Peptides against a protein of PDB entry 4U39. Designs and how they scored, part 74

Target 1, 302 residues: chain A of PDB entry 4U39
Amino acid sequence: SIKVIGVGGGGNNAVNRMIENEVQGVEYIAVNTDAQALNLSKAEVKMQIGAKLTRGLGAGANPEVGKKAAEESKEQIEEALKGADMVFVTAGMGGGTGTGAAPVIAQIAKDLGALTVGVVTRPFTFEGRKRQLQAAGGISAMKEAVDTLIVIPNDRILEIVDKNTPMLEAFREADNVLRQGVQGISDLIATPGLINLDFADVKTIMSNKGSALMGIGIATGENRAAEAAKKAISSPLLEAAIDGAQGVLMNITGGTNLSLYEVQEAADIVASASDQDVNMIFGSVINENLKDEIVVTVIATG

## One batch from the design tools (peptide; aimed at target 1 S272)

Design b2_p30_3_s3 (made by RFdiffusion4, then SolubleMPNN; from b2_p30_3, 8 letters changed)
Fold by OpenDDE base, seed 1:
Structure b2_p30_3_s3 (fold): chain B 302 residues (1-302), chain A 30 residues (1-30)
Amino acid sequence: as target 1 above (302 residues)
Amino acid sequence: MKKYAFKNPKVYYYEDGSIVVVATGWEEVE
């Protein structure tokens, strides 16, 4: 089984977005110290952590409280994650709960033998230096606790969105990017196939790979596949080129009109930007909710 | 545009039309 665990406000927002987009084949768990915020989760499993420590009032933007809250609730977390083959831990770094609890939860998942993937955001620079510093600490802790850590630099999202995008929409976009990171992988793995993807191959690409980079490209029109692929490999979200990556995961998602030619074209572009001996998982996914859009997600590991 | 073929591809077909390829690399093909 694949489980997605959203930790804290940002993580839970991302999980809500995943649920709203009907990401299939995954179980959702919402974790928070704030009981009121947790009640707004759409996840089937809602877990309040640190009930004794926080009394449901949240972590007060203190990562140490988030950490202690997860430690307090370790047994509950273990029970919720039990039997998972893969666990996605998603959080917005820089806050109290997400920053502190996500590494603890990730470690619990890893200790249970799950392939543990972190998908986290760095805060926007405008959120202040304190959040950036807290995020850095949380990311460092996540790196030690996960097999693969996708770090989304929120500041780079501002390069993708319109300059006039309201702050609230920028946060929503961050949630969407988190969603895309999880979905881009989960759609490749969780989709029931005639032939099940050998989870060993997934492990080869994702186990103990440390930090990963993600690029996303979206396009429409006649050259949409090529454009989307080009955007993905040159995405501002990629802090480095995918060249030199030991592993690449590529997801091409389109509507029912997605052609094999488009898939091949996009694959060729990503391949051209990758090392010749890269371990690659390439997938084409049909999403009926996509009309004329193609979404290309590239994740570079190692 | 250069065309590429995957090295040692494992191809998985899904009922929904999705395709997953696991490969150990790629090579340029004419």
Scores: peptide ipSAE 0.375, ipTM 0.885, DockQ to the pose 0.912
OpenDDE base, seeds 2, 3, 4, 5: peptide ipSAE 0.035, 0.314, 0.311, 0.033; ipTM 0.580, 0.847, 0.847, 0.574

Design b2_p30_3_s4 (made by RFdiffusion4, then SolubleMPNN; from b2_p30_3, 15 letters changed)
Fold by OpenDDE base, seed 4:
Structure b2_p30_3_s4 (fold): chain B 302 residues (1-302), chain A 30 residues (1-30)
Amino acid sequence: as target 1 above (302 residues)
Amino acid sequence: MKKYAPKDAKVYYYSDGSVVIVASGWELIE
């Protein structure tokens, strides 16, 4: 099974976005120290951590409280993760619960033998220096606790949205990028209720790879596949070029009119930007909700 | 534009129309 764990406010918002977008083949778990916030989750499994420590009032933006809360609830987390083949841990770094608890949860998943993938955001610069410093500590801890860590630099989201985008919408876009990171991988290996035969290959590419970069491209029109692929490999979310990556995962998602030619065209573009000896997995997914859009997600590991 | 073909490709076909290709690398063909 594939489990997605949203940790803290940002992680739970991302999980809600995943559920709203009907990401298939995954089980959703919401984890929070704030009981009121947790009640707003759409996840089937809701877990309050650190009930004794926090009394359900949250972590007070303190990562140490988030860490201790997860440690307090270790047995509950283990039970919730038991039997997972893959675990996505998603969180917004810089806060209390997400920053502190996500590494603990990730380590629990890894210790259970699951392929553990972190998908986290770095806070916007406007969230202040304190959040940036806390996020740096959380990211460092996550790197040690996961097989692969995808870090989304929120400031780079501002480069792909309109300059007049309200702050609230920028956060929603961050949640959407988190969703795309999880979905881009899960769609390759999951069908409703099943893990696909390619899971072993995904595990080979993602196991013990440390940090990863993600690029996303969306396009419409006659050249939509090529445009989406070009946007993905040149995405501001990629803090470095995909050349030199040891592994590349590519998801090409389109509507019912997605052609094999378009898939090939997109794959060729990504391949051309990658090393010749890179381990690559690419897949095409049909999503009827995309209509005429193509979404290309590229994840570079190593 | 350079064209590449996947090396040692495994292709999986799913009932939902998804196609997954796993490759060990790329070979320049053009």
Scores: peptide ipSAE 0.031, ipTM 0.579, DockQ to the pose 0.831
OpenDDE base, seeds 1, 2, 3, 5: peptide ipSAE 0.031, 0.027, 0.019, 0.029; ipTM 0.547, 0.449, 0.447, 0.447; seed 1 fails the geometry check

Design b2_p30_4 (made by RFdiffusion4)
Pose (drawn by RFdiffusion4):
Structure b2_p30_4 (pose): chain A 294 residues (1-190, 197-206, 209-302), chain P 30 residues (1-30)
Amino acid sequence: SIKVIGVGGGGNNAVNRMIENEVQGVEYIAVNTDAQALNLSKAEVKMQIGAKLTRGLGAGANPEVGKKAAEESKEQIEEALKGADMVFVTAGMGGGTGTGAAPVIAQIAKDLGALTVGVVTRPFTFEGRKRQLQAAGGISAMKEAVDTLIVIPNDRILEIVDKNTPMLEAFREADNVLRQGVQGISDLIALDFADVKTIMKGSALMGIGIATGENRAAEAAKKAISSPLLEAAIDGAQGVLMNITGGTNLSLYEVQEAADIVASASDQDVNMIFGSVINENLKDEIVVTVIATG
Amino acid sequence: AEPITLHLKNGTVLKGHKFADGSIFAVAKA
């Protein structure tokens, strides 16, 4: 019983993307102060929060509103989250609802005893001062409210995509990366949560590599461990979760080769949750999701 | 599922299961 909660617009898209990618085994909850944007969520559960406060008009990039909105809907949320073994709280930080409400929601989930993993994006630098400041204040709050907070620096999306990809695609990739963050774990739980719990505090950074071809598992792993999303050296990690995903042509040779690359770059005595998952919708593509904690 | 132990180049040992579909789950503990 793992629930992925998209909070605000940032999470709304990630949840959409997860659903679009048919990520299995999770119950999705899209939570928004913005009734219009919420009605775009492909989530079966659409929770409008702050209905009294925002009247479906959203938080206006005011985290305080997203917070008061979440506090207002404190009871509606717990109801939706009760029974969750694990709650992914996925949101865009810098906003109102995502920045405000996610800590409230993730904290509720944490109090509910669920393994609360918050997976959020820090706004692109270009989103400006307000976005940066609010997320920083917001990411700070997400850390206090989750067991593990995987923070995806959107600015690093720009290093990854072609220098000329339009902004719209840059935001889109941030959504995918957020989805890639949650799927990277949720695919490994579809298992004693104390395992993953022992891996889940402090902040967490993740990396992804995608590759195709003859030497792809290594190409993917190398890209994953060196990825711009992954800002710090993995040898600094106390715990590492590794997810290898490929087509039905995923061989152990490829799997361990990538595991060897991720492992050698991690501390020797590191705790590790490793999985490889077959995605029939993949052909020659392989995706290594690496999440380091410490 | 069948038990599987993977010995990695850095000396880390992953212990877990290989599943019928070919997917693998493993853990390493200090």

Design b2_p30_4_s1 (made by RFdiffusion4, then SolubleMPNN; from b2_p30_4, 8 letters changed)
Fold by OpenDDE base, seed 4:
Order: structure tokens, then sequence, then C-alpha cells
Structure b2_p30_4_s1 (fold): chain B 302 residues (1-302), chain A 30 residues (1-30)
């Protein structure tokens, strides 16, 4: 089974966005120290952590409280993650609960033998230096606790949205990018009939790889597949080029008019931008809502 | 599902399956 665990406010907002976009083949778990915020989750499984420590009042933006809250609730987290083959841990770094609890939860998932993937955000620069410093500590702890860590630099989202985009919409876009990171991987695994072979191949690409890079490209029109693929490999979300990547997960999502030629053209571009000996898993997904739009997601590991 | 082969310009070959909904899953190994 695949489990997606949202940790703290940002992680739970991302999980809500995943549920709203009908991401299939995954079980959703919402974790928070704030009981009121947790009640707003759309996840079927809701877990309050650190009930004794926090009394449901949240972590007060303190990562040490988030960490201790997850440690207090270790047995409950173990029970919720038991039997998962893969666990996505999603969080907004820089806060209390997400920053402190996500590494603990990730370690629990890894110790249970699940393929553990972190998909987390760095805070925007405008959220202040304290959040950036707390996020850096949380990201460092996540790197040790996961098999693969995808870090979304929120400041780079400002390069892909309109300059007039309200601050609240920039946060929603961060939640959407987290969704795309999880969905881009889960869609490759959740496909009926391939699960056993494909999960072993995903495990080969993602197990003990440390930091991964994520790029997204969107395009329309006659050359949409090639354009979307070029945008993905040059995405502002990439902290570096993917030319040295030994593992690539590629998802291409399009409407019912998505052709095999477009799929091949996109795969050619991504593979040519990767290591010569790259292990590539490629999936295409049909989404009728995209019509003429193509979305390419690239996750590069190694 | 039907077996598919994608021959990339770089000489890599992805092998996989095409599903009834038009979705494709394929892998390239070294």
Amino acid sequence: as target 1 above (302 residues)
Amino acid sequence: AEPITLNLKNGKVLKGQKFADGSILAISRP
C-alpha cells in the first residue's frame, strides 16, 4: 500500500489539495499538533500527536515541540504506517509541527521497511529568516530519515506564477507543487496490474538516493509535449541540472488527445537531458480536464 | 494491457504496457 502523510499545517494543506484533485491509489493520513487545524483535514485518517505535550494547541512554531510531539505519539504513528510499502511524508518546513515531526515520522516509516519519500517545501523568503533557519534544520534531519527527499524551494514558485499573484495564491501553488511531486510518483505505482515489478523498479531508483530534484513543465499547442518536457528539465524548481541523474521518474499527463508520438518526444527530451546510463521510469496519464494542456513532471535522483 | 516499446533517439529502449485508457507505463534500464 501507498500512504501519504501530511505533517502540520502545510503538509495537511497539500494532502487536502491531493484529495481535491482525486489522486488515486493512496491512503491519506493527516498529522498535526493543532487539533482545530487537524479537524479541517479532508483525510480519512486524522492523528493528533503530542496531545499531552501540546494539549492540542499546536507547536507554537517551535520544531523541538513538533519533534517531541511525534516522539510522544511514536506507537500511534507506527500503527498508522504499518503495512505500507511506500510512505510519502509531506510538510511545509519552517513551522513547528512540520519541521520537527516530519523527520521523526519519516524515520518511523523507514524503520518499518517502507520506501520513504519526503516531499517538502522551503519557506518563502518573506516568511522571515527564523523560518528559513528552522527549515534548514528540518531538511537536514529529513535527509537522514528518508530514502529520497524532494525539496520545493517556494521562492522559485514566484518565477512560475504571475507577478500579480496574491500571497495566498502563492501558498496554494506551493501546495499544488507538493501535490504534483506526490502524484507524479504515485501515478507510476498505483497503475493496476504492474504493482510488483514497478514497485521494485521504483525502489531501485528511490532507495537511499538522498536529495532529488523536481521539475514541472506545462504547455499547449502543436509542440506542447516537447515544450512541456523542455520546461520540466529547465524548471525554476530545479536547484541544478539533471544531467548527472542516474534515476529519473517522468510523468506526462494530457487530455484524451495525448498521442504516443508526443509521449515519445517528451521522453526523448528528458532522457537526453539525463545521464547516459539513466534508469528511467516513464508513465503517461490521461486527464480529460487538461484538454489541450500537457503537464510533464520530472523527478531526478542520484 | 498491450506491450509497447518506445525507441528513443539516444538509442535507449523503453519497454512497458499501454492500458485501455491510453495510459502508458514504460521503463528504460541501462
Scores: peptide ipSAE 0.306, ipTM 0.860, DockQ to the pose 0.851
OpenDDE base, seeds 1, 2, 3, 5: peptide ipSAE 0.257, 0.231, 0.245, 0.252; ipTM 0.846, 0.835, 0.840, 0.846

Design b2_p30_4_s4 (made by RFdiffusion4, then SolubleMPNN; from b2_p30_4, 11 letters changed)
Fold by OpenDDE base, seed 5:
Structure b2_p30_4_s4 (fold): chain B 302 residues (1-302), chain A 30 residues (1-30)
Amino acid sequence: as target 1 above (302 residues)
Amino acid sequence: ATPITLHLKNGKVLEGNLYENGSIFAIARP
């Protein structure tokens, strides 16, 4: 089974966005120290952590409180994660709960033998230096606790949106990028009939790889597959080129008119931009809501 | 599932399966 855990406010917003977009084949768990915020989650499983420590009042933007809250609730987290083959831990780094609790939850998942993937954001520069410093500490702790860590630099989202985009819309886009990172991988695994062989191959690509890069490309029109693939490998979300990547996961999502030729064309572009000896898994997914749009998600490891 | 092989321009061979709602491919192990 695949479990997605949203940790703290940012992680729970991302999980809500995943549920709203009908991401299939995953179980959703919302984790928070704030009981009022947790009640707004759309997840079936809602877990308040650190109830004794925080009394449901949240972590007060202190990562140490978030950490201790997860440690207090370790047994509950273990029970919620039991039997998972894969665990996604999603959080907005820089806050109290997400920054402190996400590494603890990730370590619990890893210790249970699940393939553990972190999908987290760095705060925007405008959120201030304190949040950036807290995020750096949380990201460092996540890197040690996961098999693969995808870090989304929120400042790079400002390069893919209009310069006049309101701050609230920039946060919504960050939640959407978190969704795309989780969905891009989960869609490859959740397809019926492939689970055993494809999960082993995904596990080979993602196990103990440390940091991963994520690129996203979206396009429409006659060359949409090639354009989406080119946008993915040159995505502002990539902190580096994928040419040295030892492993690549690629998802190609399109409408009912997605052709095998378009899938091959996108795969050719991504493979040509990767290491010569790259281990690549790619899949296509039909989403009737995309109509003429193609979305290419690339995750590069190693 | 329908087995399918893709040949990339770089000479890599991909083996995979087609489904009604998607596909999955991996680089063929030598």
Scores: peptide ipSAE 0.242, ipTM 0.819, DockQ to the pose 0.610
OpenDDE base, seeds 1, 2, 3, 4: peptide ipSAE 0.240, 0.230, 0.234, 0.238; ipTM 0.836, 0.830, 0.832, 0.812

Design b2_p30_5_s1 (made by RFdiffusion4, then SolubleMPNN; its pose is not in this set)
Fold by OpenDDE base, seed 3:
Structure b2_p30_5_s1 (fold): chain B 302 residues (1-302), chain A 30 residues (1-30)
Amino acid sequence: as target 1 above (302 residues)
Amino acid sequence: DLDARLAARKKKEKEEEEEKKKKEEELLKK
């Protein structure tokens, strides 16, 4: 089974966005130290952590409180994650709960023998230096606790959105990118396509790989596959070029009109941009909600 | 490794921003 655990405010917003986009084949768990914020989660499983420590009042933007809250609730986290083959731990780094609790939760998932994937954001520069420093510590702790850590640099989202984009929309786009990162992997396992991957294929690419980056490309029209692939490999979210990756996981998602030719064309573009010795795995997904769009998601590891 | 590449890029971007700021400050002082 696949479990997605959203940790703290940003992680829970991402989980809500996943549920709103009908991401299938996954169980959703919302974790927070703030009981009021947790009540707004759309997740089936809602877990308040650190109830004794925080009294449901949140972590006060302190990662050490988030950490201790997860440690207090270890047995509950273990029970909720038990029997998962794969666990996605999603969080916005720089806050209290997400930064502190996500590494603890990830370690619990890994200790249970699940393939543990972190999908996390770095804060925007405008969130201030304190959040960036807290995020750096949380990312370092996450890296040790996961098999693969996908890090989304929120400042790079500002390169793909309009300059007049309101701050709230920039956060919504960060939540959407977190969704795309989880869905881009989970769909390869859970959702049939033209080229299906199994859990063992994904495990081969993601086990013990450490840091990863994600690129996303979306296109429509006659050359949509090639354009989506080119956008994915040139994505501002790819802070390092794909040519230096040791592993590449690629998802080619389209509507019912997705052709095997389009899948191959997209895969060939990503392969041609990658190192010759890259371990590349690609799958295709059919999403009936995609009309004329192709979405290419690339995860570069190593 | 990816972290080394990311660190190198961030260092370069920071150096370019600091150089740009210095040039802007020098232009404002003239």
Scores: peptide ipSAE 0.310, ipTM 0.704, DockQ to the pose 0.018
OpenDDE base, seeds 1, 2, 4, 5: peptide ipSAE 0.308, 0.310, 0.310, 0.309; ipTM 0.695, 0.699, 0.700, 0.700

Design b2_p30_5_s2 (made by RFdiffusion4, then SolubleMPNN; its pose is not in this set)
Fold by OpenDDE base, seed 3:
Structure b2_p30_5_s2 (fold): chain B 302 residues (1-302), chain A 30 residues (1-30)
Amino acid sequence: as target 1 above (302 residues)
Amino acid sequence: MLDERLAAAREKRLEEERREEERRRELEEE
């Protein structure tokens, strides 16, 4: 089974976005130290952590409180994660709960033998230096606790949105990018396409790989496959080019009109941007909601 | 390695952000 755990406010917002977008084949768990915020989760499983420590009042933007809250609730987390083959841990780093608890939860998942993937955001620069420093510490702890860690730099989201985009919409786009990162992987396993991957294929690319890069490209029209692939490999979300990666996982998602030719064209473009010795796997997914759109997600590891 | 490239890119960004914060403070003190 695949489990997605949203940790803290940002992680729970991302999980809500995943549920709203009908991401299939995954179980959702919302984790928070704030009981009121947790009640707003759409997840089937809602877990309040650190109830004794925090009394449900949240972590007060302190990562050490988030960490201790997860440690207090370790047995409950273990039981919720039991039997998962894969665990996604999603969080907005820089806050109290997400930054502190996500590494603990990830370690628990990994210790249970699940393929553990972190999909987390760095705070925007406008959230201030304190959040950036807290996020850096939490990301370091996440890297040790996961098989693969995708870090989304929120400031790069500002390059893909209009300059006049309200701050609230920039946060919604961060939640959407977290959704795309999780869905881009989970759909390869859980959702049928033209080319299906198994869990073993994904595990070869993601197991014990450390940091990963994610690029996303979306396009429509006659050259949509090529355009989406080119956008993915040149995505502003990529802090570095995908060249030199040891592994590449590619998802080509389209509507019912997605052709095998389009899948191959997109795969060839991503392959051309990768090293010759890269372990590349690609899958295709059919999403009826995309109609004329193609979404290419590239995850580079190693 | 991807990790080294990422670390270098992140460090460069953090230095740029620090320089921007310092410049902002200097402009607020003038």
Scores: peptide ipSAE 0.307, ipTM 0.720, DockQ to the pose 0.016
OpenDDE base, seeds 1, 2, 4, 5: peptide ipSAE 0.307, 0.299, 0.305, 0.305; ipTM 0.715, 0.713, 0.719, 0.716

Design b2_p30_5_s3 (made by RFdiffusion4, then SolubleMPNN; its pose is not in this set)
Fold by OpenDDE base, seed 4:
Structure b2_p30_5_s3 (fold): chain B 302 residues (1-302), chain A 30 residues (1-30)
Amino acid sequence: as target 1 above (302 residues)
Amino acid sequence: SLDERLAERRRKREEEERRRREEELRKLLE
């Protein structure tokens, strides 16, 4: 089974966005120290952590409180994760709960033998230096606790949105990018397409790989496959070029009109931009909601 | 490694952002 755990405010917002987009084949778990925020989760499983420590009042933006809250609730987390083959741990780094609890939860998943993938955001620069420093510590702890850690730099989201985009919409876009990271992997396993991957294929690319980056490209029209692939490999979210990656996981998602030619064209573009010795796997997914759009998601590891 | 390339790009960007902030602050004080 595949489980997605949203940790803290940002992680739970991402999980809500996944549920709203009907991401299939995954179980959702919402984890928070704030009981009021947790009640707003759409997840089937809602877990309040650190009830004794925080009394449901949250972590006060302190990562040490988030860590201790997860440690207090270790047995409950273990029970919720039991039997998972793959666990996604999603969080916004820089806060109290997400930053502190996500590494603990990830380690629990890894110790249970699940393929453990972190999908986390780095805070925007405007959130302040304190959040950036807290996020750096949380990311370091996550890297040791996961098989692969996808880090989304929120400042790069500002390069793909309009300059006049309200701050609230920039956070919504961060939640959407977290969704795309999880869905881009989970759909390869759970959703039928033109080229299906199994869990073993994904495990080969993602096991013990450390840091990863994600690129996304969306396009429509006659050259949509090539355009989407080019956008993915040149994505501002890719803080490093794909040519230095040891592994590449590619998802090509389209509507019912997605052709094998378009899949091959997109794959060839990503392969040509990658090292010759790269371990590349790609899958194709059919999503009826995309109609004329193609979405290419690239995850670069190593 | 991806990590080394990321660390180098982050350092470079943080330095560029610091320089921009210092220049903006300098312009505000002039």
Scores: peptide ipSAE 0.252, ipTM 0.671, DockQ to the pose 0.017
OpenDDE base, seeds 1, 2, 3, 5: peptide ipSAE 0.243, 0.240, 0.255, 0.253; ipTM 0.661, 0.663, 0.672, 0.671; seeds 3, 5 fail the geometry check

Design b2_p30_6 (made by RFdiffusion4)
Pose (drawn by RFdiffusion4):
Structure b2_p30_6 (pose): chain A 294 residues (1-190, 197-206, 209-302), chain P 30 residues (1-30)
Amino acid sequence: SIKVIGVGGGGNNAVNRMIENEVQGVEYIAVNTDAQALNLSKAEVKMQIGAKLTRGLGAGANPEVGKKAAEESKEQIEEALKGADMVFVTAGMGGGTGTGAAPVIAQIAKDLGALTVGVVTRPFTFEGRKRQLQAAGGISAMKEAVDTLIVIPNDRILEIVDKNTPMLEAFREADNVLRQGVQGISDLIALDFADVKTIMKGSALMGIGIATGENRAAEAAKKAISSPLLEAAIDGAQGVLMNITGGTNLSLYEVQEAADIVASASDQDVNMIFGSVINENLKDEIVVTVIATG
Amino acid sequence: EELEEELEELKEENQELREELTELKEELKE
């Protein structure tokens, strides 16, 4: 019983993208102060929060509103979250609802005893000072409210995509990366949560590599461990979760070869949760998702 | 204290060796 909660617009897209990618085994909850944007969520459960406060008009990039909105809907949220063994709280930080509400929601989930993993994006630098400041204040709050917070620096999306990809695609990739963050874990729980719980505090950074071809598992792992999303050296990690996904052509040769690359870059006595998952919708593509904690 | 420092140095050296062996293994494969 793992629930992925998209909070605000940032999470709304990530949840959409997860659903679009047919990520299995999770119950999705899209939570928004913005009734219009919420009605775009492909989530079966659409929770409008702050309906009294925002009248479906959203938080206006005011985290305080997203917070008060979440506090207003404190009871509606717990109801939706009760029975969750694990709650992914996915949101965009810098907003109102995502920045405000996610800590309230993730804290509720944490109090509910669920393994609360918040997976959020820090706004692109270009989103400006307000976005940066609010997320920083927001990411700071997400850390206090989750067991593990995987923070995806959107600015690093721009190092990864072609220098000329339009901004719309840059935001889109941030959504996918958020989806990639949650799927990278949720695919490994579809198992004692104490395992993953022992891997879940402090902040967490993740990396992803995608490759195709003859030497792809290594290419993917190398890209994953060196990825711009992954800002710090993995040898600094106390715990590492590794996810290898590929087509039905995923060999153990490829799997271990990528595991060896991720392992050698990690500390030797590192705790690790490693999985490889077959995605029939993949052909020659392989995706290594690496999440380091410490 | 000295035994702990020596143990930390040995651990660092073993880690570096492991990284080098992984790199060589990849080079051989290429």

Design b2_p30_6_s1 (made by RFdiffusion4, then SolubleMPNN; from b2_p30_6, 20 letters changed)
Fold by OpenDDE base, seed 4:
Structure b2_p30_6_s1 (fold): chain B 302 residues (1-302), chain A 30 residues (1-30)
Amino acid sequence: as target 1 above (302 residues)
Amino acid sequence: DEEEEEREEERRREAEERRRAVEERLEKRR
């Protein structure tokens, strides 16, 4: 089974966005130290952590409180993650709960023998230096606790959105990018396409790979496959070129009109940007909600 | 404001250079 665990405010917003976009084949778990925020989760499983420590009042933007809250609730987390083959741990880094609890939850998932994938955001620079420093510590702890850690630099989202985008919409786009990162992997296993991958294929690319980067490209029209692939490999979210990656996981998602030619064209573009010795796997997904759009998601590991 | 605009123009130039490097690699493989 695939489980997605949203940790703290940003992780729970991402999980809500996944549920709203009808991401299939995954079980959703919302974790928070704030009981009021947790009540707003759309997840089937809602877990309040650190109830004794925090009394449901949240972590006060302190990662050590988030860590201790997850440690207090270890047995509940273990029971919720039990029997998962794959666990996505999603969080916004820089806060109290997400930064502190996500590494503990990831370690619990890994110790249970699940393929553990972190999908996390770095805070925007405008969130201030304290959040950036807290995020750096949380990312370091996540890297030790996961098989693969996808790090989304929120400042690079500002290159994809309009300059006049309100701060609230920039956070919604960060939640959407977290959704795209989880869905881009989970759909390869859970959703039928023209080229299906199994869990073993994904495990080969993601097991013990450390840090990863994600690129996303969306396009429409006659050259949509090539354009989406070019956008994915040149994505601002890719802080480094795909050149030098040891592994590449690619998802080509389209509507019912997605062709094998478009899948191959997109895959050839990404392979052309990658090293010759890269372990590249690609899958295709049919999403009936996509009319004329192709979405290419690339995850570069190593 | 000017330093933020300069950082945005630099980021945009880096994205365009990455795009060009990809296009040149695609042209060399055709």
Scores: peptide ipSAE 0.022, ipTM 0.503, DockQ to the pose 0.039
OpenDDE base, seeds 1, 2, 3, 5: peptide ipSAE 0.021, 0.018, 0.019, 0.020; ipTM 0.572, 0.524, 0.519, 0.476

